# Ledger of designs, part 154: peptides against a protein of PDB entry 4N7V

Target 1, 222 residues: chain A of PDB entry 4N7V
Amino acid sequence: TLRSITSPLVAHRLKPIRQKTKKAVVSILDSEEVCVELVKEYASQEYVKEVLQISSDGNTITIYYPNGGRGFPLADRPPSPTDNISRYSFDNLPEKYWRKYQYASRFVQLVRSKSPKITYFTRYAKCILMENSPGADFEVWFYDGVKIHKTEDFIQVIEKTGKSYTLKSESEVNSLKEEIKMYMDHANEGHRICLALESIISEEERKTRSAPFFPIIIGRKP

## One batch from the design tools (peptide; made by RFdiffusion4, then SolubleMPNN)

Design b2_p25_1_s1 (from b2_p25_1, 10 letters changed)
Fold by OpenDDE base, seed 4:
Structure b2_p25_1_s1 (fold): chain B 222 residues (1-222), chain A 25 residues (1-25)
Amino acid sequence: as target 1 above (222 residues)
Amino acid sequence: DKEIEEERQKELEEELKKLAEEYEK
């Protein structure tokens, strides 16, 4: 099943983006829908031959073939569906489209991991909790050039010199130089604060049933 | 802050490019 290889993508609160590559264009629209345009070139002109339009919650996939399958000239936005339209639920998506959906999902997940949910400016750093879940990425950009990137799987450290390394265990973290530990301590504090704020704000958001509270910015940029 | 955001954008673009390359293989 498709579910065995990926979960429905979630594009809520993501900013619009459009990335063109050789064979595809992926877009997150203002509507927070995700479009995968399959591109082919004929006579030095690029045409969109197939479009997968995925709902913001990933559960509905609309597939269409522009211009009766003849293709539509590539433009600055996905072509509108006109003919040859099929609508599928996530669980009913034909297998032939799974790879494309998976690409869209990975694209969205990557964007989520780089999309600020909470930005927290401290005295020493810009801390950013991202939108991806579970285990959101957390970045700390110290003003002196040190960077710490925490994921669910690892911690990446970039020192002032540009030297970078990845930590995958507590033992490795504990073996850090004292100078780096100071940065790590600050990063961890910022992370804790962001997680706490996320929890509190999410709860209030749930209670009020208002428009999304996120993204938020705490503090002032230096 | 501007410099940080520019770098973050660059990182995103690089990773998206890598993802695209993997897909298009």
Scores: peptide ipSAE 0.720, ipTM 0.965, DockQ to the pose 0.817
Fold by OpenDDE base, seed 3:
Structure b2_p25_1_s1 (fold): chain B 222 residues (1-222), chain A 25 residues (1-25)
Amino acid sequence: as target 1 above (222 residues)
Amino acid sequence: DKEIEEERQKELEEELKKLAEEYEK
């Protein structure tokens, strides 16, 4: 099943983006829907032959073939659906579209991992908790040039010199130089605070049922 | 802050490029 290889994508609160590649164009629209355009070249012109339009919650996939399958010239946005539209639920999506959906899902997940949910300015760094889940990415950009990037799987450290390394276990973290440990301690504190704030804000958001509270910025750059 | 955001955008673009290369392989 499709569910065995990916979960429904979630594009809520993401800013619009459009990326063109050789074979496809992927877009997150203002509506927070995701579009995958299949691109073919003919006579030195690029045409959109197929479009997958995925709902913001990933559960509905609308597929259409522009201009009766002849293709529509590639533009700055996906062509509008007109005739011969197919609509599928996530669990009923034909297998021939699974690879494209998976690509869209990975695209969205990557964007989420780079989309600020909470920005927290400390005395020493800009801390950013991202939108991806579970285990949201957390970045700490120290004003002196040190960077720490935490993911569910690893911690990447970039030192002032540009030296970069990855930590994948607690033992490796404990073996860091004392100077780097200071940065790690600050990063961990910022991370804890952001997670706490996320929980509190999410609860209040649930209670009020108002417009989304996120993204949010705490403090200001010194 | 502007510099940080520019770097973050660059990182995103690079990773999206890698993802695209994997898809089109």
Scores: peptide ipSAE 0.720, ipTM 0.966, DockQ to the pose 0.872
Fold by OpenDDE base, seed 1:
Structure b2_p25_1_s1 (fold): chain B 222 residues (1-222), chain A 25 residues (1-25)
Amino acid sequence: as target 1 above (222 residues)
Amino acid sequence: DKEIEEERQKELEEELKKLAEEYEK
């Protein structure tokens, strides 16, 4: 099943983006829907032959073939769904479309891992908790040039010199140089604060049932 | 801050490009 290889994508709160490549164009729209356009070239002109329009919660997939499958000239936005429209739920999506959905899902997940949910400015760094879940990415950009990137799987450290290394266990973290441990301690504190704020704000958001509170910025630029 | 955001955008674009290349392979 599709569910065995991926979960429904979640594009809520993501900013619009459009990425064109050789064979496809992926877009996150203002509506937070995700579109995958299949691109073919004929007579030195690029045409959109197929479009997958995925709802922001990933559960509904609308597939259409512009101009009855002849294609629509590639433009700066997906063509309107006017011809040969099919609608599927996530669990009923035909297997022939799974690869495209997986690409869309991976695209969105990557964007989420780079999309700020909480930005927290400390005296020493810009801390950013991202939108991806579970185990959101956390980036710390120290003003002196040190960078720390925490994920669910690893911690990457980039020193002032540009030296970079990845830590995958607690023992490796404990073996860090003392000077780097100071940065790690600050990063961990910032992470703790962001997670605490996320919890509190999310709860208030749930209670008020109002417009999304995220993304938020805490503190001021140095 | 602007420099940080520019670098973050660059990183995103590079990773998205790699993802696309894997898909189109």
Scores: peptide ipSAE 0.719, ipTM 0.966, DockQ to the pose 0.837
Fold by OpenDDE base, seed 2:
Structure b2_p25_1_s1 (fold): chain B 222 residues (1-222), chain A 25 residues (1-25)
Amino acid sequence: as target 1 above (222 residues)
Amino acid sequence: DKEIEEERQKELEEELKKLAEEYEK
């Protein structure tokens, strides 16, 4: 099943983006829907031959073939569906479209990992908790040039010299130089605070049923 | 702060490019 290889994509709270490549254009729309346009070149003109339009919650996929399958000239936005439209639920999506859906999902997940949910300015760094889940990415940009990037799988450290390395175990973290440990300690504290705030804010958001509280910025750069 | 955001945007673009290249392979 499709569910066995990917979960429904979640594009909520993401800013619009449009990325054109050789064979495809992926867009996150203002509506937070996701579109995959399949592009073909003919006589030095690019045409959109197929469009997958995926709902913001990933559960509905609308597929259409512009201009009766002849293709529509590539523009600055996906072509509007006219006729010959197929609509599928996530669990009913034909297998022939799974690879394309997976691409869209990975695209969205990557964007989420780079989309601030909470930005927290400390005396020493800009701390950013991202939108991706589970285990949101956490970035710490120290004003002196040190960077720490935490993911669910690893911690990347970029020192002032530009030296970069990846830590994948607690043992490796414990083996850090003392000066780097200071940065790590600060990063960890910032991370703790962001997670705590996320929890508190999310709870209030749930209670009020208001518009999304995120993204949020706490403090300002000194 | 602006410099940080510019760098973050660059990182996103590069990673998206890599993802696209993988898909189109």
Scores: peptide ipSAE 0.718, ipTM 0.965, DockQ to the pose 0.874

Design b2_p25_1_s2 (from b2_p25_1, 10 letters changed)
Fold by OpenDDE base, seed 5:
Structure b2_p25_1_s2 (fold): chain B 222 residues (1-222), chain A 25 residues (1-25)
Amino acid sequence: as target 1 above (222 residues)
Amino acid sequence: MEEIEKEREEELKKELAKLAEEYEK
């Protein structure tokens, strides 16, 4: 099943983006829907041959073939669905589209991992908790040039010299130089604070049912 | 600060490009 290889993508709160490549264009729309346009070139003109339009919650996929399958000239936005339209739920998506959905999902997940949910300025760093889940990415940009990037799978450290290394276990973290541990301690504290605030704010969002509170910025920008 | 945002944008673009290359193979 598709569910066995990926979960429905979640594009909520993501800013619009359009990424063009040689064979495809992926977009997050203003509506927070995700579109994958398959591009072909004929006579030096690019045409959109197929479009997958995925709902913001990833559960509905609308597939259409512009201009009766002949293709529609590539533009600054996906072509409107006018003909050859099929609508599927996530669990009913034909296997032939799974790779494309997976691409869209990976695209969205990557964007989420780089989309600030909480920005927290400390005396020493810009801390950013991202939108991806579970285990949101957390970046700490120290003003002196040190960078720490925490993911669910690893911690990347970039030192002032530009030296970069990845830590994948607690043992490796514990083996860090003392000076780096200071940065890690600060990063961990910032991370804890962001997670705590995320929890509190999310709960308030749930209670008030108001407009989304995220993204937010906390602390004083230097 | 602007430098941080610029770098983050560049990183995203680079990673998206890499993702696209993987998909288009």
Scores: peptide ipSAE 0.672, ipTM 0.954, DockQ to the pose 0.833
Fold by OpenDDE base, seed 2:
Structure b2_p25_1_s2 (fold): chain B 222 residues (1-222), chain A 25 residues (1-25)
Amino acid sequence: as target 1 above (222 residues)
Amino acid sequence: MEEIEKEREEELKKELAKLAEEYEK
């Protein structure tokens, strides 16, 4: 099943983006829908031959072939569907489209991992909790040039010298030199605060059923 | 601060390009 290889993508709160490659264009629209355009070149002109339009919650996929499959000239946005439109749920999407959906899902997940949900400015750093799940990425940009990037799988450290290394266990973290541990301690505190605030704010958002509270910024820029 | 945002944007673009290459193989 498609569910065995990916979950429905979630594009809520993501900013619009359009990424063109040789064979495809992937877009997140203002509506937070995701479009995958299949691109082919003919006589030095690029044409969109197929479009997958995926809902913001990933559960509905609309597929159409511009100009009856003859293609539509590539533009700055996906071509509008006219006729010969197919609509599928996530669980009944034909297998022939699974690879394209998976690509869209990975695209969205990557964008989420780089999309700020909470930005927290401390005296020493800009801390950013991202939108991705499970285990949101957390970045700490120290004003002196040190960077710490925490993911579900690892912690990456970039020192002032530009030296970079990855930590995958607590033992490796404990083996750090004292000056780096100080940065790690600060990063961990910032992370804790962001997670706590995320929880509190999400609860208030649920209670009020208001417009999304995120993204938020806490503290002042230096 | 603007430097941080610029760097983050460049990182995203780079990683998206890598993802595209993997898909188009």
Scores: peptide ipSAE 0.671, ipTM 0.954, DockQ to the pose 0.851
Fold by OpenDDE base, seed 4:
Structure b2_p25_1_s2 (fold): chain B 222 residues (1-222), chain A 25 residues (1-25)
Amino acid sequence: as target 1 above (222 residues)
Amino acid sequence: MEEIEKEREEELKKELAKLAEEYEK
């Protein structure tokens, strides 16, 4: 099943983006829908031959072939659906489209991992909790040039010198130099605060049923 | 501060490009 290889993508609160590659264009629209355009070149002109339009919650996939399958010239946005539109649920998506959906999902997940949900300015750093879940990425940009990037799987450290390394275990974290531990401590504190705030704000958001509270910015810029 | 945002944008761009390469390979 498709579910065995990916989860429904979630594009809520993501800013619009359009990424063109050789064979495809992936877009997050203002509507927070995600479009995968299959691009082919004919006579030195690029055409969109197939479009997967995925709902913001990833559960509905609309597939269409522009211009009756003849293709539509590549533009700055996906072509509008016209005829021969197919609509599928996530669980009913034909296998032939799974690879494209998976790409869209990975694209969105990557964007989410780089999309600020909470920005927290401290005296020493800009801390950012991202939108991806579970285990949101957390970045700490120290004003002196040190960077710490926490993911569910690892912690990346970039020192002032530009030296970069990845930590994958608690043992490795414990083996850090004292100077780096200070940065790590600050990062961890910022992370804790962001997670706490996320929880509180999310709960209030649930109760009020109002417009999204995120993204938010906490603290003052230096 | 502006430098941070610029760098983050560049990082995202690079990673998206890498993802695309993997998909189109």
Scores: peptide ipSAE 0.671, ipTM 0.954, DockQ to the pose 0.808; fails the geometry check
Fold by OpenDDE base, seed 3:
Order: C-alpha cells, then structure tokens, then sequence
Structure b2_p25_1_s2 (fold): chain B 222 residues (1-222), chain A 25 residues (1-25)
C-alpha cells in the first residue's frame, strides 16, 4: 500500500515555493496545496503533460492532463485544471502515481525541516524549531559563528573554523571538548524552551480555533 | 542575521537539488 511507504504529506503553514528540474516541477502554492508537474520536452519547448495536485493535508489527490494530454507550455505556475479531472483519496491512489506522490511527500518534508515554526533569540544565538514532525529539526546559530543542527537522528556541529562533524550517540556527545559542551548546553536549553512554548501555544491555538499562531518569533534580535 | 537566512536558503536549495536527482534516476 501507499501508506506502507509514506504518510500523507502536510503542507500547512509552508511558504510558496517552486522547484524546477528536468523532468518535473514541484510547487507549494499560496493555498498550501502541492503540485507535481511532469515535464516533457518537444522541439526545444517544455510542456506539462500531467499534474498531480495534492491537498494541504495530503489526503486528496487531483490528477489532470492539460490540453487533453497534448500538454501545456511550462509557465511560472501549474496550469489550471479544466476537464477530465480525476480525484483520489490517499488510500485509493493508483499505484502508477505512488512514486510521484512519494517525491512530493519527501519534498514537503524537506521544506518543513527548513521552515521555522518558532524562532527564539537568546543572548548568544538564534534558535529555530522547524515545522517537520515528529522530532522537529532544531537549529542554533551562534552569533560567533558556531552552528548546531539537531535532528531526530543526529547532531551536527560546525565550529568557528568551519570544521564540521556529526554526533549519533549520547556517548559521542559526552566526549565533546568542554568548549563545545558549552554551546551544546545552550542549544539544549533553547531546544527545551522552544518545545515547551510549542506545547503551550499549540494548546491555546486549539482552544481558540482562530488563525494560526505559528510561525512565531520570541526574544530580541541582537 | 541576513547571512543566516541566506545560508539556510542555500542549504535548502542544495538538498532539494539532491532530492530531485534521486527521483530522476
């Protein structure tokens, strides 16, 4: 099943983006829908032959073939759906579209991992909790040039010199130089605070059921 | 501060390009 290889994508609160490659264009629209355009080249002109339009919650996939399958010239946005539109739920998506959906899902997940949900300015760093879930990425950009990037799987450290390394276990974290531990301690504290605030704000957002509270910025810029 | 945002954009761009290459193989 499709569900065995990916979950429905979630594009809520993501900014619009359009990424063109040789064979496809992936877009996050202002509506927070995701579009995958399949591109073919004929006589040095690129045409959109197929469009997958995925809802912001990933549960609905609308598929259409521009210009009766002849294709529509590639533009700065997906062509509008006209006639002969197919609509599928996530669980009813034909297998021939699974690879394209998986690509869209990975695209969105990557964008989410780079999209600020909470920005927290401390005395020493800009801390950023990202939108991806579960286990959101957390970045700490110290004003002196040190960077720490935490993911669910690893911690990446970039020192002032540009030297970078990855930590994948608690033992490796514990073996860090004392000077680096200070940065790590600060990063961990910032992370804790962001997670706590996320929880509190999310609860209030749920209660009010109004406009989204995120993204938010906390603290003062240096 | 502007430098941080620029670097983040470049990182995203690089990773998206890598993802695209994997898809198109």
Amino acid sequence: as target 1 above (222 residues)
Amino acid sequence: MEEIEKEREEELKKELAKLAEEYEK
Scores: peptide ipSAE 0.674, ipTM 0.954, DockQ to the pose 0.817

Design b2_p25_1_s3 (from b2_p25_1, 9 letters changed)
Fold by OpenDDE base, seed 1:
Structure b2_p25_1_s3 (fold): chain B 222 residues (1-222), chain A 25 residues (1-25)
Amino acid sequence: as target 1 above (222 residues)
Amino acid sequence: MEEIEKEREEELEKELKELFEEYEK
């Protein structure tokens, strides 16, 4: 099943983006829907032959073939669905479309890992908790040039000298130089604060049923 | 501060390119 290889993508709160490659264009729309356009070239003109339009919660996939399958000239946005439209749920998506859905999912997940949910300015760094889940990425950009990037799987450190390394275990973290441990301590504190704020704000969103509170900025720019 | 945003944008573009190249192989 599709569910055995990926979960429904989640594009909520993501900014619009359009990424073109040789064979496809992937977009996040203003509506937070995700579109995958299959691109073919004929006589030096690019045409959209197939479109997968995925709902913001990933559960509904609308597939259409522009201009009766003849293709529509590639433009700055996906062509509007007109005729020969098929609508599927995530669990009923035909297997022939699974690869394209996976591509869209990976695209969205990458964008989420780079999309600020909470930005927290400290005296020493810009801390950013991202939108991806589970285990959101956390970036700490120290004003002196040190960078710490925490993911669910590893911690990447970039020192002032440009030296970069990845830590994958607590033992490796404990073996860090004392100078780097100071940065790590600050990063961990910022991370804790961002997670606490995320929890509190999310609960208030639930109670008020208001428009999204995120993204938010805490503190002031230096 | 603007330098941070620029670097983050460059990192995203790089990783997106790598993702697409992997997919289209």
Scores: peptide ipSAE 0.565, ipTM 0.927, DockQ to the pose 0.788; fails the geometry check
Fold by OpenDDE base, seed 3:
Structure b2_p25_1_s3 (fold): chain B 222 residues (1-222), chain A 25 residues (1-25)
Amino acid sequence: as target 1 above (222 residues)
Amino acid sequence: MEEIEKEREEELEKELKELFEEYEK
C-alpha cells in the first residue's frame, strides 16, 4: 500500500515555493496545496503533460492532463484544471502515481525541515525549531560562528574554524571537548525551551480555534 | 543575521538538488 511507503504529506503553514528539475516542477501554492507537474520537451519547448495537485493535508489528490493530454506550455505556475479531472483519496490512489506522490512527500518533508516554526533569540544564538515531524529539526546559529544542527538521527557541529563533524550517539556527544560541550549545553537548553513553548502554544491554538499562531519569534534580535 | 538566512537558503537548495537526483534516476 501507499501508506506502507509514506504518510500523507503535510504542507500547512509552508510558504509558497516552486522548484524545477529536468522532468518535473514541484510547487507549494499560496493555498498550501502541493503540485507536481510532469514536464516533457518537444521542439525545444517544455510542456506540462500531467499534474498532481495534492491537498494541504495530503489526503486528496487531484490529477489532470492539460490540454487533453497534449500538454500545456510550462509557465510560472501550474496550469488550471479544466477537463478530465480525477480525484482520489490517499488510500485509493492508483499505484501508477505512488512514486510521484512519494516524491512530493519527500519534497514537502525537506521543506518542512527548513521552515521555522519557532525562532528563539538568546544572548548567544539564534535558535530555530522547524516544522517537520516527528522529531523536528533544531538549528542553533551562535553569533560567534558556531553552528549546531540537531535532527532525529544525528547532531551536526560546525566549529569556528570550519571543522565539521556528525554525532550519532550519546557516547560521541559525551566525548566532546569541553569548549564544545558549552555550546551543546546551550543548544540543548534552547531546544528544551522551544519544545515546551511549542506544546503550550499548540494547546492554546487548539482551544481558540483561530488563525495559526505559528510561526512565532521569541526573544530579541542582537 | 542576513547571512544566516542566506546560508539556510543555500543549504535547502543543495538538499533539494540531491533529492531530485535521487528520484529522477
Scores: peptide ipSAE 0.567, ipTM 0.928, DockQ to the pose 0.781
Fold by OpenDDE base, seed 2:
Structure b2_p25_1_s3 (fold): chain B 222 residues (1-222), chain A 25 residues (1-25)
Amino acid sequence: as target 1 above (222 residues)
Amino acid sequence: MEEIEKEREEELEKELKELFEEYEK
């Protein structure tokens, strides 16, 4: 099943973006829907031959073939659905479209990992908790040039000199230079605070059932 | 501070490109 290889994509709260590649254009729309446009070149002109429009929650996929399958000239936005529109749920999507859906999902997940959910300014750094889940990315940009990037899988450290290394175990973290440990401690504290705030704010958001509270900014810019 | 945002945007663009190249190769 499709579910065995990917979960429904989640594009909520993501800003619109349009990324062109050689074979496709992937977009997050103002509506937070995701579009995958299959692009073909003919006579030095690019045409959209197929469009997958995926709902913001990833559960509904609308597929259409512009201009009766002949293709529509590539533009700054997906062509409007007009002819021979098919609508599928995530669980009944034909297998021939799974690869494209997976591509869209990976695209969205990457964007989420770079989309601020909580920005927290400390005295020493800009801390950012991202939208991706589970295990949201956490970035710490110290004003002196040190950078720490925490993911579910690793911690990347970029020192003032530009030296970069990745930590994948607690033992490696414990083996850090004392000066770097200070940055790590600050990063960890910022991370803790962001996670705590996320929990509290999410609970309030659930209770109010209003417009999204995120993204939020805590603290003041230096 | 604007430098941080600029750098983050550049990182996103780079990683998106890498993702697409991997997918389309």
Scores: peptide ipSAE 0.561, ipTM 0.926, DockQ to the pose 0.734
Fold by OpenDDE base, seed 4:
Structure b2_p25_1_s3 (fold): chain B 222 residues (1-222), chain A 25 residues (1-25)
Amino acid sequence: as target 1 above (222 residues)
Amino acid sequence: MEEIEKEREEELEKELKELFEEYEK
């Protein structure tokens, strides 16, 4: 099943973006829907031959073929659905579209991992908790040039010198030089605070049942 | 501060390109 390969994508609160590649254009729209445009070139002109429009919650996929499959000239936005429209639920999506959905899902997940949910300015760093879940990415940009990037799987450290390395276990973290541990301690504290705030704000958001509270900025820019 | 935002945008662009190269092989 598709579900065994990926979960429904979640594009809520993501800013619009349009990324063109050789074979496709992937977009997050103002509506927070996700579009995959399949591109073909004919006579030195690019045409959109197929569009997958995925709902913001990933559960509904609308597939259409512009101009009856003849294609629509590639533009700065997806073509509007006109002919031969099919609508599927996530669990009923034909297998031939699974790769394209997975492509969209991976795109969205990457964007989520780079989309600020909580920005926390400390005296020493800009801390950012991202939108991806579970185990949201957390970035700490120290003003002196040090960067720490925490993911569910690893911690990447970029030192002032530009030296970069990845930590994948607690033992590796514990083996860090004392000067680096200071940055790590600050990063961990910022992370803890952001997670705590996320929990509190999410609870209030749930109670209020109004517009989204996120993204949010805590502290002041230096 | 603006430098951080610029760098983050560049990182995203780089990773997106890498992701798409994988799928278009």
Scores: peptide ipSAE 0.566, ipTM 0.927, DockQ to the pose 0.778; fails the geometry check

